# Ledger of designs, part 75: peptides against a protein of PDB entry 3ESW

Target 1, 322 residues: chain A of PDB entry 3ESW
Amino acid sequence: NNIDFDSIAKMLLIKYKDFILSKFKKAAPVENIRFQNLVHTNQFAQGVLGQSQHLCTVYDNPSWHSIVLETLDLDLIYKNVDKEFAKDGHAEGENIYTDYLVKELLRYFKQDFFKWCNKPDCNHCGQNTSENMTPLGSQGPNGEESKFNCGTVEIYKCNRCGNITRFPRYNDPIKLLETRKGRCGEWCNLFTLILKSFGLDVRYVWNREDHVWCEYFSNFLNRWVHVDSCEQSFDQPYIYSINWNKKMSYCIAFGKDGVVDVSKRYILQNELPRDQIKEEDLKFLCQFITKRLRYSLNDDEIYQLACRDEQEQIELIRGKTQ

## One batch from the design tools (peptide; aimed at target 1 Q311 Q313 Q322)

Design b2_p30_3_s3 (made by RFdiffusion4, then SolubleMPNN; from b2_p30_3, 17 letters changed)
Fold by OpenDDE base, seed 3:
Structure b2_p30_3_s3 (fold): chain B 322 residues (1-322), chain A 30 residues (1-30)
Amino acid sequence: as target 1 above (322 residues)
Amino acid sequence: MVKPRYFKEKPVFSDEEVLKILKEKLELEK
């Protein structure tokens, strides 16, 4: 009785596909109740849900993508990408082109396009006057600032001229294309949109300890890749825990196709207590939101995304296989 | 409308790749 291994493999794949698809069917009443209870009773869960409602969908705007592509120096970007691809890309195959693109976008964004704003320049004294600025606190947006999804305005007084300068913390990434300045929030917000505008699979990573960055799904590397626009960093998830010696508790990735706890990728040492939610409840929450985000997808799309999810989970368990 | 270059289709996992994932998963559950 020759065991037909090919037949068994095919049968296994069919059963696996059915099993995967069964997980993404409409939520059972018990799951809905659990979800509702969790988000109503746990503040962290409510926060994750609130973030998912914005971050998972806001960047999937074709109009914004067009505005971004019209604003960037695409000729410069593609010239640089083509130059790097011509050196090494032909040996590695066409999929590496997007890695070169993301690396160039990181360079372009930090070096040519966007500015870090620890303190604003004085509106009266002009450029390079931020050293003369004293923080007075924060206030709500005025009528003009409120048009651009501004939640908070930092207020500064110039020690030289005594005038007040406002630094609105805009959440509208299109406004950030104009202002071209900010901190980690503004950097990550606009850079996430930029990456999305090139048709890339991108997630926004929120860290509870006041940092944010991106992940890009590299078709070349066949995994999610750490991307930090502030640091011009590509595939360096260790920079926070190791280089900065940063203490962290949670890193949550938000994308159009799911919400994932990616803490294991970034929290390599100095782990803070994960006391905001039970681990099982966080896992359930992320899976439940992910399931909702995929409700409109077909079986093949669901299956492919689920295979990618399983690959990521293996990676997160094993750590980076060297 | 300016379109980005090289809008590649989403990766499609082959049967072999899925079997590899399954193998790795089964190895981790042991």
Scores: peptide ipSAE 0.509, ipTM 0.907, DockQ to the pose 0.572
OpenDDE base, seeds 1, 2, 4, 5: peptide ipSAE 0.505, 0.498, 0.504, 0.491; ipTM 0.905, 0.901, 0.913, 0.906

Design b2_p30_3_s4 (made by RFdiffusion4, then SolubleMPNN; from b2_p30_3, 16 letters changed)
Fold by OpenDDE base, seed 2:
Structure b2_p30_3_s4 (fold): chain B 322 residues (1-322), chain A 30 residues (1-30)
Amino acid sequence: as target 1 above (322 residues)
Amino acid sequence: MKKPVYFKEKKVFSDEEVLKILLEKLELEK
């Protein structure tokens, strides 16, 4: 009796699709109760929820994408991408073009567009005067600064002229297109928007230990790729744990289609205690938020995203075996 | 004007890719 393996495989795929889709149905009352209890009783869970409400949706703004594309030197960017693609890209196929694009955007952003700001220049003394600036502390935004989603303003005094310089920590990425300076928060915020403006699948990664970066889904590599605009880094998730010897506890990725604990990708050594939430509760929380983010998607979209999630989970469990 | 948005084709998993994922999942549940 010839086993019809093709028929069995087709039946398996149908049943698997049905099974996956069943997981993304509306949450049961018990799951809603568990979720509400978790976010009301656990501060870390509340923080993750709060971040998801902003980071998962804020970058999906067509008006912002247009402003970004109008602000960047697209001719320079595409000239450089086309040049690199012409060398090696034809052998690797068309999907590698987006990897070249992200690499060029990293270069362009760090080298040509944005500036690191440890301390601001003195508004009175002019350029290259940051060395003369003494921090006085932080305060709330003024009326003008408040227009650009400013949570805090760092205050500096010039040792040379005695004048005060304000460094607003703007969260409005459109304002950052004007100011073109900041620290890891401003860098990652604007760079996430830039990548989204090119139609890429991007996640914002929050690390509890005061760093943030991006992940980009590479169709060429068929996985999520580490992207750090501050470091001009592509596919180097080890830089924090290994190169910096950074101690870390949590890395959470926020995207339009889901929230994922990606700690296993980045925390390779010097792991800090994960004591802010039970592991099972964190897993539940991320899955629950992800489910909510997908409520408006059709069955085929849900299925494809679920396949991608499963592939990522396998990768995170096995580690870089490739 | 070259459309500045490089429309990535949405990743579509083949039947073979999905079957491989299922096999790997079964291996990890052991």
Scores: peptide ipSAE 0.528, ipTM 0.876, DockQ to the pose 0.710
OpenDDE base, seeds 1, 3, 4, 5: peptide ipSAE 0.527, 0.528, 0.536, 0.527; ipTM 0.876, 0.873, 0.880, 0.876; seeds 1, 3, 4 fail the geometry check

Design b2_p30_4 (made by RFdiffusion4)
Pose (drawn by RFdiffusion4):
Structure b2_p30_4 (pose): chain A 322 residues (1-322), chain P 30 residues (1-30); non-standard residues A184 YCM
Amino acid sequence: as target 1 above (322 residues)
Amino acid sequence: SEEEKKRLEEIFELSEFDSEIKDFLENFFS
């Protein structure tokens, strides 16, 4: 009995596909209650549910993608990307071009395109002039800025001239293309959209302890890559936990294809207690949403995606890539 | 192929952490 593995191996891969295609089916009402209910047991759940609704489908918008592309200096971007491909892009330029592009976009966005804003500059006094602004709080948007999905307008008084500069906080990323300023918040909103506009596979990563950033899929490194526009950072998920020494509890990724707990990629010391939701319930929550996010996908899509997800679990469960 | 072999190793590794995959493999090899 030279036991035939190649037979048994080829078989199974077949059986596993059925297991997978079954998993991403129905929404049998049994687990439906578990969902509709968990979203009332727990707010961390309603939190994730709400954000999945604002953040997964939203950046897939051709109208927007086009406007961003019109607006960005593609000649400049692609020239530099091409210049860096010139100084040899790995022996295998095997979709490495895509990585050089993301890196250059980070540079353009930071060095060139968008600017940080703690207190705003005075609208009437000069440009470099923010530290003579004392804030008078926040309030609702006026008629004009109400168009751009704004909740809060921080208002400031200029002690040198008396006029009041205002700093609306917008969510319409197309509006940000114009204003070209803000904090992680909008820096990240616009940067996610920018990444999506090059047709990249992109995600919005949310840290409960007030920071947001991106994840982009590098076909060259065939895994998700951490991208933070504010820090012009490429593959540095440790940056928060170690470099900054920031304490963190949870990290959640959002995208068209799914919602995934990516904590393990980032919270690699100074771990805070994860005391917000039964860990079993969180796994379920993401799975149910990811599953819901895929009813309209076909079998080949449902499967290829589920494998990428699994490849990611092993990466996180373990301590490394590959 | 090499890709299929690597895929099998991944499915077996996942079974150490996921009871549904472990039950699936036990049923397959039963």

Design b2_p30_4_s1 (made by RFdiffusion4, then SolubleMPNN; from b2_p30_4, 13 letters changed)
Fold by OpenDDE base, seed 5:
Structure b2_p30_4_s1 (fold): chain B 322 residues (1-322), chain A 30 residues (1-30)
Amino acid sequence: as target 1 above (322 residues)
Amino acid sequence: SSEAKMLLENILELSKYDEELKKFLDEFFS
């Protein structure tokens, strides 16, 4: 009888919640040992851990969010979002509005705000002189550059005037609000902060094969959505494997609430050997870091996030976004 | 609710790929 099924279903969901919550309890001694051994013996695991320690938390800075919102042309952004939202006329209301916001932020960022920098312009010759720049290599930051979390500085010589131009690779996203130029790293870094500043759930996706992008959680689509600021791309996870014919091995997403192997979303063909870590160990590592990130959350928050994670895993298994 | 139904369907689907979840379900229906 329908009543019996409903009762069983309710009971199952109660027990399921308890089951899920049990997975997010404090790690057992054996799990801690496994984790420590893994990060000490596997370089890839150590790299993922190191990235998680930065990328999962750095963007959750209210002061930075305020600076971003004060820097962006919010009037222009919201005017454009309102315009596109008014055209759609759908009853989906506030949920779809956020998708329009992200699409406008992609447009605004690429078209109005930030610049791609293959080579810098010559500091002496001025604008549109990058074609005359020859790379001389990279070096460490100077005293001024080091103030803005700069790991490396690319050095260029102008073929016309012979002067040296420095292109510091800043990791401080607030400095990037000033410089407004970079490559995929700077683009993704600042754009991740921008999305976070609007109160969105955002992940930073690292690809081992030298590319990076974002994901945001769409309440309208009820899933993680691919977002590439460099490409002004929204919900096109296939662009790397299919359009670029890029060969890839690993894509790892880093967010405040977890670390997830999202390789299955993006690696659709031309998969490179996944030989940096055992699949079981990578799964364990991501789960373990995720557990640590959620340690301070209450039971309801843990449960809701776990349900979202499970939905994502189903999506990744089924290839629904392909 | 439709949400509860969807969650149950998801649990059943995931149990095909998650041994711990499969064990949980087996224990529940036992």
Scores: peptide ipSAE 0.403, ipTM 0.914, DockQ to the pose 0.775
OpenDDE base, seeds 1, 2, 3, 4: peptide ipSAE 0.389, 0.385, 0.401, 0.377; ipTM 0.908, 0.907, 0.910, 0.903

Design b2_p30_4_s2 (made by RFdiffusion4, then SolubleMPNN; from b2_p30_4, 13 letters changed)
Fold by OpenDDE base, seed 5:
Structure b2_p30_4_s2 (fold): chain B 322 residues (1-322), chain A 30 residues (1-30)
Amino acid sequence: as target 1 above (322 residues)
Amino acid sequence: SKEAKMLLENILELSKYDEELKKFLDEFFS
């Protein structure tokens, strides 16, 4: 009976691998047509595609990783990680070290490195003058700001001195290593790069309702873990729906190996209408983009990622993160 | 192996929600 079971199980796993690999073959003509029609006719789909073209690949830059690692206080970071690991980590295995690293990076980033900027300080009056700043609106970047992938510049007038202060919304994460300030967009952008620079598996999560965060794949927990640099939050996917009582419709995760609708992880209550795209079309879109991102991978890599994806899908269906 | 067992359990669980996977399993056990 045991021999028969093992033989059947082995045979099933072989056939299953072939089944999985067949799904990641080059898209059929009908799938390409469906994809093209979807992105040309549905604005939300076009937006997801556009984001994927940037967010899935931009952070895989070895030169940027080197600059990040040279900029951060690695001695402080690893000292703190080693200290916390020495307390509790040895009993739980070496894989937990990376969780401690991510937690320390969250602490370091929020407490020591980066600053939240609702309003900039007045360039003339100096520090702690943001309270005197009145928004005048937004405009396009100037010639200098344009060098750093700036889409918009917020303009503020100082109520005391009357001078104008510009707050460029830079999308270049290397520029953010210099400026050391921003809102959720800048925080998530740079923090995603920071995590990537440590060789971690990271996704950028976009929420339609004007928030963004990260996910990190924990080898210790064997799952994707919510990471919000703004909140110094690790594994708290509920904070938006429950703690903030935020209403949300879509959360989409963008990584080098795939695009995933992770709405079920974060939208626990107060769900807004999901009326931007048909559910089947969104599922298809994410799968299609994911397939394209994996075209250069070998069969074993594809299979391992597919197994990880399946585990995540089970998790999302069961609501295990609750 | 423990990993193989977990994978098999996952396949069985996911097949409840994935029609293609369900079809694959049905064809395998037929």
Scores: peptide ipSAE 0.400, ipTM 0.914, DockQ to the pose 0.724
OpenDDE base, seeds 1, 2, 3, 4: peptide ipSAE 0.389, 0.373, 0.392, 0.374; ipTM 0.909, 0.910, 0.915, 0.903

Design b2_p30_4_s3 (made by RFdiffusion4, then SolubleMPNN; from b2_p30_4, 12 letters changed)
Fold by OpenDDE base, seed 3:
Structure b2_p30_4_s3 (fold): chain B 322 residues (1-322), chain A 30 residues (1-30)
Amino acid sequence: as target 1 above (322 residues)
Amino acid sequence: SEEAKMLLERILELSKYDEELKKFLDEFFS
């Protein structure tokens, strides 16, 4: 009996697609109960859920995208991208152009657009006076600051003039287009929006140990790529564990199509105890939230995203980011 | 089919860590 390998291959593709689609159907009652119990009993799970409710959707705002594109020097950006692409990009195909774009956006954002703010300049003494600023603590936002999703305001006193300077920690990325300054939170927040404004697939990565960055899905590399606006870094997931010797426990990526534990990509050494949640519960939580985020997608979209997820899981298991 | 081969290789790799995929493969080749 000649084994019809072509028939078997076709049958595999069909049955596997059906299998994948079956996983993304509405959650069973047992799964809903497990989810509810988990988020009500585990603080870390509650935090992940809370972050997902914001980070997975907030950047999918066409009005914000328009404001961003109107604010950036697009002529400069595309001029630089075209210049770099003309040197080396033509040999690699059209999909590499987007990688050049992201690299230029990293350059532009850090060098031309945004500023790091360890301490603010004195509002009275003017520019380059941050060295004279003494922290007094933090307080709640005033009425004006509250308009821009400000949770905390850092208070500084000028040692020279004695005046108080406020540094609001704005969470409104549109306000950050005006202020043009911040720390890792403000940098990542606005840069995530910038990347989304170019129509890119982007995730916000939260690290429990007080850092945040992005991931961009490169169609050229066919994988999620580490992107850190603070470091002007592209595809260097090792910088935290190796270069900084940073100790970390959790890295969670939040995107419109899913929530993924990406800890294995970034935690290469100096792993802190993962004691905030059971590993199986975290896996379940991320899968459950991801499933909810995909409820409105069609079968082909679900299948394609599931294939991406599988490829990413293989990457994370193998530790082969390069 | 190169596509089916690549898929099978991926599923086989993941089935080492996913019991549902292992069950799927067992049922498919049974």
Scores: peptide ipSAE 0.570, ipTM 0.958, DockQ to the pose 0.658
OpenDDE base, seeds 1, 2, 4, 5: peptide ipSAE 0.552, 0.554, 0.552, 0.559; ipTM 0.955, 0.956, 0.955, 0.956

Design b2_p30_4_s4 (made by RFdiffusion4, then SolubleMPNN; from b2_p30_4, 12 letters changed)
Fold by OpenDDE base, seed 5:
Structure b2_p30_4_s4 (fold): chain B 322 residues (1-322), chain A 30 residues (1-30)
Amino acid sequence: as target 1 above (322 residues)
Amino acid sequence: SEEAKMLLENILELSKYDKELKEFLDEFFS
């Protein structure tokens, strides 16, 4: 009986691997047509595609990783990680070290490195003058700001001195290493790069309702873990729906190896209408983009990622993060 | 192996929600 079971199980796993690999073959003509029609006719789909073209690949830059590692206080970071690991980590195995690293990076980033900027300080009056700043609106970047992938510049007038202060919304994360300030967009952008620079598997999560965060794949927990640099939050996917009582419709994760609808992880209550795209079309879109991102991978890499994806899908269906 | 067992359990669980996977399993056990 045991021999028969093991033989059947082995045979099933072989056939299953072939089945999985068949799904990641080059898209059939019908799938390409469906994809093209979807992105040309559905604005939300076009937006997801556009984001994927940037967010899935931009952070895989070895030159940027080097600049990040040279900019951060690595001695402080690793000292703190080693200290926390020495307390509890040895009992849990070496894989937990990376979780401590991410937690320290969250602390370091929020407490020591980056600043939240609702309003900029007045360039003329100096520090702690943001309270005197009145928004005048937004405009396009100037010639200098345009060098750093700036899409918009917020304009503020100082109520005391009357001078104008510009707050460029830079999308270049290397520029953010210099400016050291921003909102959720700048925070998530730079923090995603920081995590990537440590060789971690990271996704950028876009929420339609004007928030963004990260996910990190924990080898210790063997799952994707919610990471919000703004909130210094680790593994708290509920904070938006429950703690903030935020209403949300879509959360989409963008990584080098795939695009995933992670709405079920974060939208626990107060769900807004999901009326931007048909559910089947969104599922298809994410799968299609994921397939394209994996075209250069070998069969073993594809299979391993597919197994990880399946585990995540089970998690999302079961609501294990609740 | 324990890993293989976990994978098999996952396949069985996911097949409840994935039609293509269910069809694959049905074909395998037929």
Scores: peptide ipSAE 0.392, ipTM 0.912, DockQ to the pose 0.725
OpenDDE base, seeds 1, 2, 3, 4: peptide ipSAE 0.384, 0.364, 0.388, 0.370; ipTM 0.907, 0.908, 0.913, 0.903

Design b2_p30_5_s1 (made by RFdiffusion4, then SolubleMPNN; its pose is not in this set)
Fold by OpenDDE base, seed 1:
Structure b2_p30_5_s1 (fold): chain B 322 residues (1-322), chain A 30 residues (1-30)
Amino acid sequence: as target 1 above (322 residues)
Amino acid sequence: NEAIKKFLEILKKQLELIELFLEEEEKEKK
């Protein structure tokens, strides 16, 4: 009996796909109970859930994408991308073009578009007066600032003229297209939207120790790539732990298709205690939220994403991308 | 032949995940 190995392999592939898909079916009642209990009893879990409700979906706004694309100098961007891409003789295929695009967007954003703001300039004295600014503290937004999702306003007094200057910490990325200044939060927020506006797969990475950055899924590299707009950094996940000698406990990535603990990619040394949640509960939480985000996807999309997830888990555990 | 290849790739990946999981469990027990 010639064993039809091809037929057996096809059957096994189908059964494997069905098995993977079964993991993404509607949560069992017991999983819902566990989830509800976790988010009600664990503050860190509640925080992750709250962030997921915003960060996983907020950037999927077609109106915002249009505004971004209308605001950026696309001619300059694509001219620079084409110039860099042409140097490599197109030998590596079309997928590498997107990596060049992201690298140019990093350059353009940092060099031409956005500004780092430690202290604002004095509204009365004009440009290059930030050195004269003394912080007085923070307060709530006024009526105008409140229109742009502003939670906090930093208040500064000018040592030269004595006038007060307000630095609103806007969370509306469209307002940031106007203001074109901020710190890591504003940089990452707007840059995440910019990358999304080019149709890229992007995640927002939250670090518990007061930093934020992006990840981009490179089709050329076939993996998630570290992207930090503040640093103009592409594929340098080690910069925080190694270069900055930063101590960190958690890095959580938030995307439209999932929430992933990416701590293993970024925490290479100086690990702080991971005491905010049990590891099993964090894994469960991220998987549960990811499952919910995928409820509307078709079987093929779910399967492809699951295959991507598994590859990322291998990468994260082995540390192979470093 | 293509189906066999794809299945073997999946099996290899699954074995790798299992090995990594077992290695992590052994590290957590130490």
Scores: peptide ipSAE 0.187, ipTM 0.761, DockQ to the pose 0.183
OpenDDE base, seeds 2, 3, 4, 5: peptide ipSAE 0.167, 0.200, 0.196, 0.157; ipTM 0.745, 0.771, 0.772, 0.744; seeds 3, 4 fail the geometry check

Design b2_p30_5_s2 (made by RFdiffusion4, then SolubleMPNN; its pose is not in this set)
Fold by OpenDDE base, seed 3:
Structure b2_p30_5_s2 (fold): chain B 322 residues (1-322), chain A 30 residues (1-30)
Amino acid sequence: as target 1 above (322 residues)
Amino acid sequence: NELEEEKLKIAKKLLELIELFLEEEEKEKE
């Protein structure tokens, strides 16, 4: 009896695909009730939901992508990418070119484009006067600042001239293309948009302990890659836990296709208590939001993304980011 | 995890099939 191995293999693949797709069908009434109860009773869950409603979709704006590409020195960027690719990239295939692009964007953004702003310069005294600035606190935005999604304005007094300087914390990434300065929030916000403007798969990673960064899906490495614009860092998820000795509890990645707890990638030591939500409830929450984000996708797209999700979960369990 | 269990079942079945295929190919070469 010739075992038709091809037929059996095809049947197994079909059954597996159907099983995966069944998980992404519309949520059962019980799941909807669980979700509603969770977001109404747990503040952390409500926060994750609120962030997902913004971060998962805000960067998928073609008009913003055009403005970004018109603002960047694309000639310089591609010249540098082509130069580095010509040295080492030809041996590894075409997919590595995108890794070189992301590395150049990190360089360009930190070295040529954006500035760190611990304290603003005095508006009256001019450049390199931040050392003379004393914080007075924070206030709400004025009428002009409010046009650019500003929630908070930090107020500083110049010790030299006595004038007040305002540092608006803009959340509009298009305004950040003009201001060219900020802290980790502004850096990550604009850099996430920049990466998205090149058509890349990007997630925004929120850390509960006051840091934010990106992840890029490398087709060459076939995984999510840590990207921190503030640090000009590519594929160094250990920098927070090991190099900074930072204590952390939660790292949540927000992308157009899902919300994922990526804490295991970044929290390698000095783990803080994860007491904000039950682990099973957090897992359920992320899966539920992810399922909602994928409702408009076809079966093949759902299946491909589910395969990526599984590979990521295997990676996170095995600690194989090296 | 239900998915992990199903993947493990599929992987085991595929391994069994590969083993059977290799055994048959060896018999045809004798």
Scores: peptide ipSAE 0.016, ipTM 0.436, DockQ to the pose 0.031
OpenDDE base, seeds 1, 2, 4, 5: peptide ipSAE 0.015, 0.013, 0.017, 0.016; ipTM 0.419, 0.427, 0.450, 0.402; seed 4 fails the geometry check

Design b2_p30_5_s3 (made by RFdiffusion4, then SolubleMPNN; its pose is not in this set)
Fold by OpenDDE base, seed 5:
Parts: C-alpha cells; structure tokens; sequence
Structure b2_p30_5_s3 (fold): chain B 322 residues (1-322), chain A 30 residues (1-30)
C-alpha cells in the first residue's frame, strides 16, 4: 500500500490549522480570571496592558497616514529607493524594495527631517544656544500643550538671557510632524507612524531601561527586523547589549496583531534580573492580549499570523537572527 | 508556506523513522 504521503501531509495540515484556530477562540472563564487577577495584582502586567491599549491601535489611523504622506518629501524618498533598488534589487526579487524603503526612511528621518533634542535652544537667543540651557525640572502641560497629548514639560533656563524655555514632551505624532524634534520617545513615536503610513507591518518596542525602537516585518527576510530611527539602524539588534554594553531586563514589542516579549532578540549579555513578573505570567499576558487583538480576524488571517508567531519563537530560541 | 515545508520535512523524517522501525521489527521476526 503506497502510503500517500501527500494525503497524510494535507490531513495533518488541516488538523494543525484546526488546533491553532482552537487556541485563538474566545478565552475560557479561567483565563479571564487569571488575566484580571494578574493585571490587578502585578504592576508590570498593568503597565504592559496599558501600553498595549495605546500602542497596538493608535497608529492604525488612515487620516494620520494621509497627513504623514502629505508632509514627507515622497519624491526624494522614492528617488533614493529606486536608485538603490536599481543596483541590487532585480537580482534579489521585488520584496527587497521594502527593505530599501525602510533604510531610506531611516536616512531621511535622521538626516533631513527630525532633530535630536537633548536640550532645547533658548527661545530668546535663537539657534545653537542649547549649551546655555540649565534644566530646572519638569511640570504639567499648559492649556495649549495639553491639546497635543503632552504628559510632561521640561523647563530650562538660559544662562545668558535668564529666560525660560519650555520643552513639551508631546505624544501626539501629528504635532511631532510640526515640531520635528525630540528624544528617543518622540523619534520612535513619529517613526512608527511613518512606517505604518507606508502600509508596513510595524511594532513599537519598549525597553524597561529607558529606550524605545521599532521592528518592521520584512517580506524579503521573512522575519521581524530591528529598526532604530535614533541610530539610523536596520537589522542590528545587538547594538544595545553589545555595542552600548547596556544592561536590560525586558523588551516588549507592541503591534496591531500582538504583544510579544522580544527580550531574547536584544538582551544578549548583561541581563538584569527579570523580577517584575513571573516568566509564565508574562508569557500568558502577552498571549492573552494577542488573542484579544485577533478576535475580529478570520480563520485564514489567524492561521497566517500564528505561523508567523511560531517562526519568530523558533528564531528567538535558536538565536539565529544573523 | 515555510510551516508547510517544515511540517512536510518533519513528517517525512518521522515516517522514515517509522519505516526503519517497521523494517527492523520484520527482520527480528524472520
């Protein structure tokens, strides 16, 4: 009896699909109880949930995407992408075009569009006066600043003229298209929106040790790719742990389709104690939030995303990002 | 689909192991 291996493989694939889909069904009452108890008793879990409620959905705004595309120099961007693609892209396939696009967006954003602001320039003395600025502390936003989702305002005094300059930390990425300055938070926030505006699959990565960056899903590389707008970095997840010798405990990625602990991609050495939550509870939390984010998706979409998740988990276990 | 390829490869390997096991059991009974 010639074992029809193709028929067996098809049957196994059907059963596997059904098994995967069963995991994404509505949460059991026991899972809901566990989730509620976890977010009410664990501050770190509550923080992850709070971030997910914002970061997983805020960038999926078509009106914002239109404003971004109208604000950027698309002619310059695509001219540069086409130039780089013409060198190598035809040999490696059409999917590499998006990698060139992301690399150009990194260049354009850092070199032409956005500015790092450690200290603001003095509003009275003008440009290149940040060296004369002394921090006085932080305060709440005023009435105008509050219109743009401002959580805090850093206050600086000019050592030359004595005037006060305000540096509002805006969380509205549309306001950041106007101000075009900030630190890692503003950089990552606006750059995440920019990547989303090009129709890319993007995650916002939060590091507990006061840094943030992006991940982009490369169809060419068929994996999540590290993207740091501050560093103009593409596919260099090692820069924090190895190059900066940064000590880290948690890296959590937030996207429209899920929340994932990506610590294993970035924490290669000098790991800090992971004492904020039990590992099993963090895994459960991320899976539970991911499950909720996918409730409206059809069976084929759920299956494709689950396949992507499994591939990422294998990648993270094997350490084969290079 | 990479998963389909991986499943096919895993299945092929498992089936080869089962085939080898069945061939060894047949040789022990002869």
Amino acid sequence: as target 1 above (322 residues)
Amino acid sequence: NLINKIIKEILKKQLEKIKLFLEEEKKEKE
Scores: peptide ipSAE 0.023, ipTM 0.458, DockQ to the pose 0.044
OpenDDE base, seeds 1, 2, 3, 4: peptide ipSAE 0.019, 0.021, 0.021, 0.016; ipTM 0.429, 0.446, 0.410, 0.426; seeds 1, 3 fail the geometry check

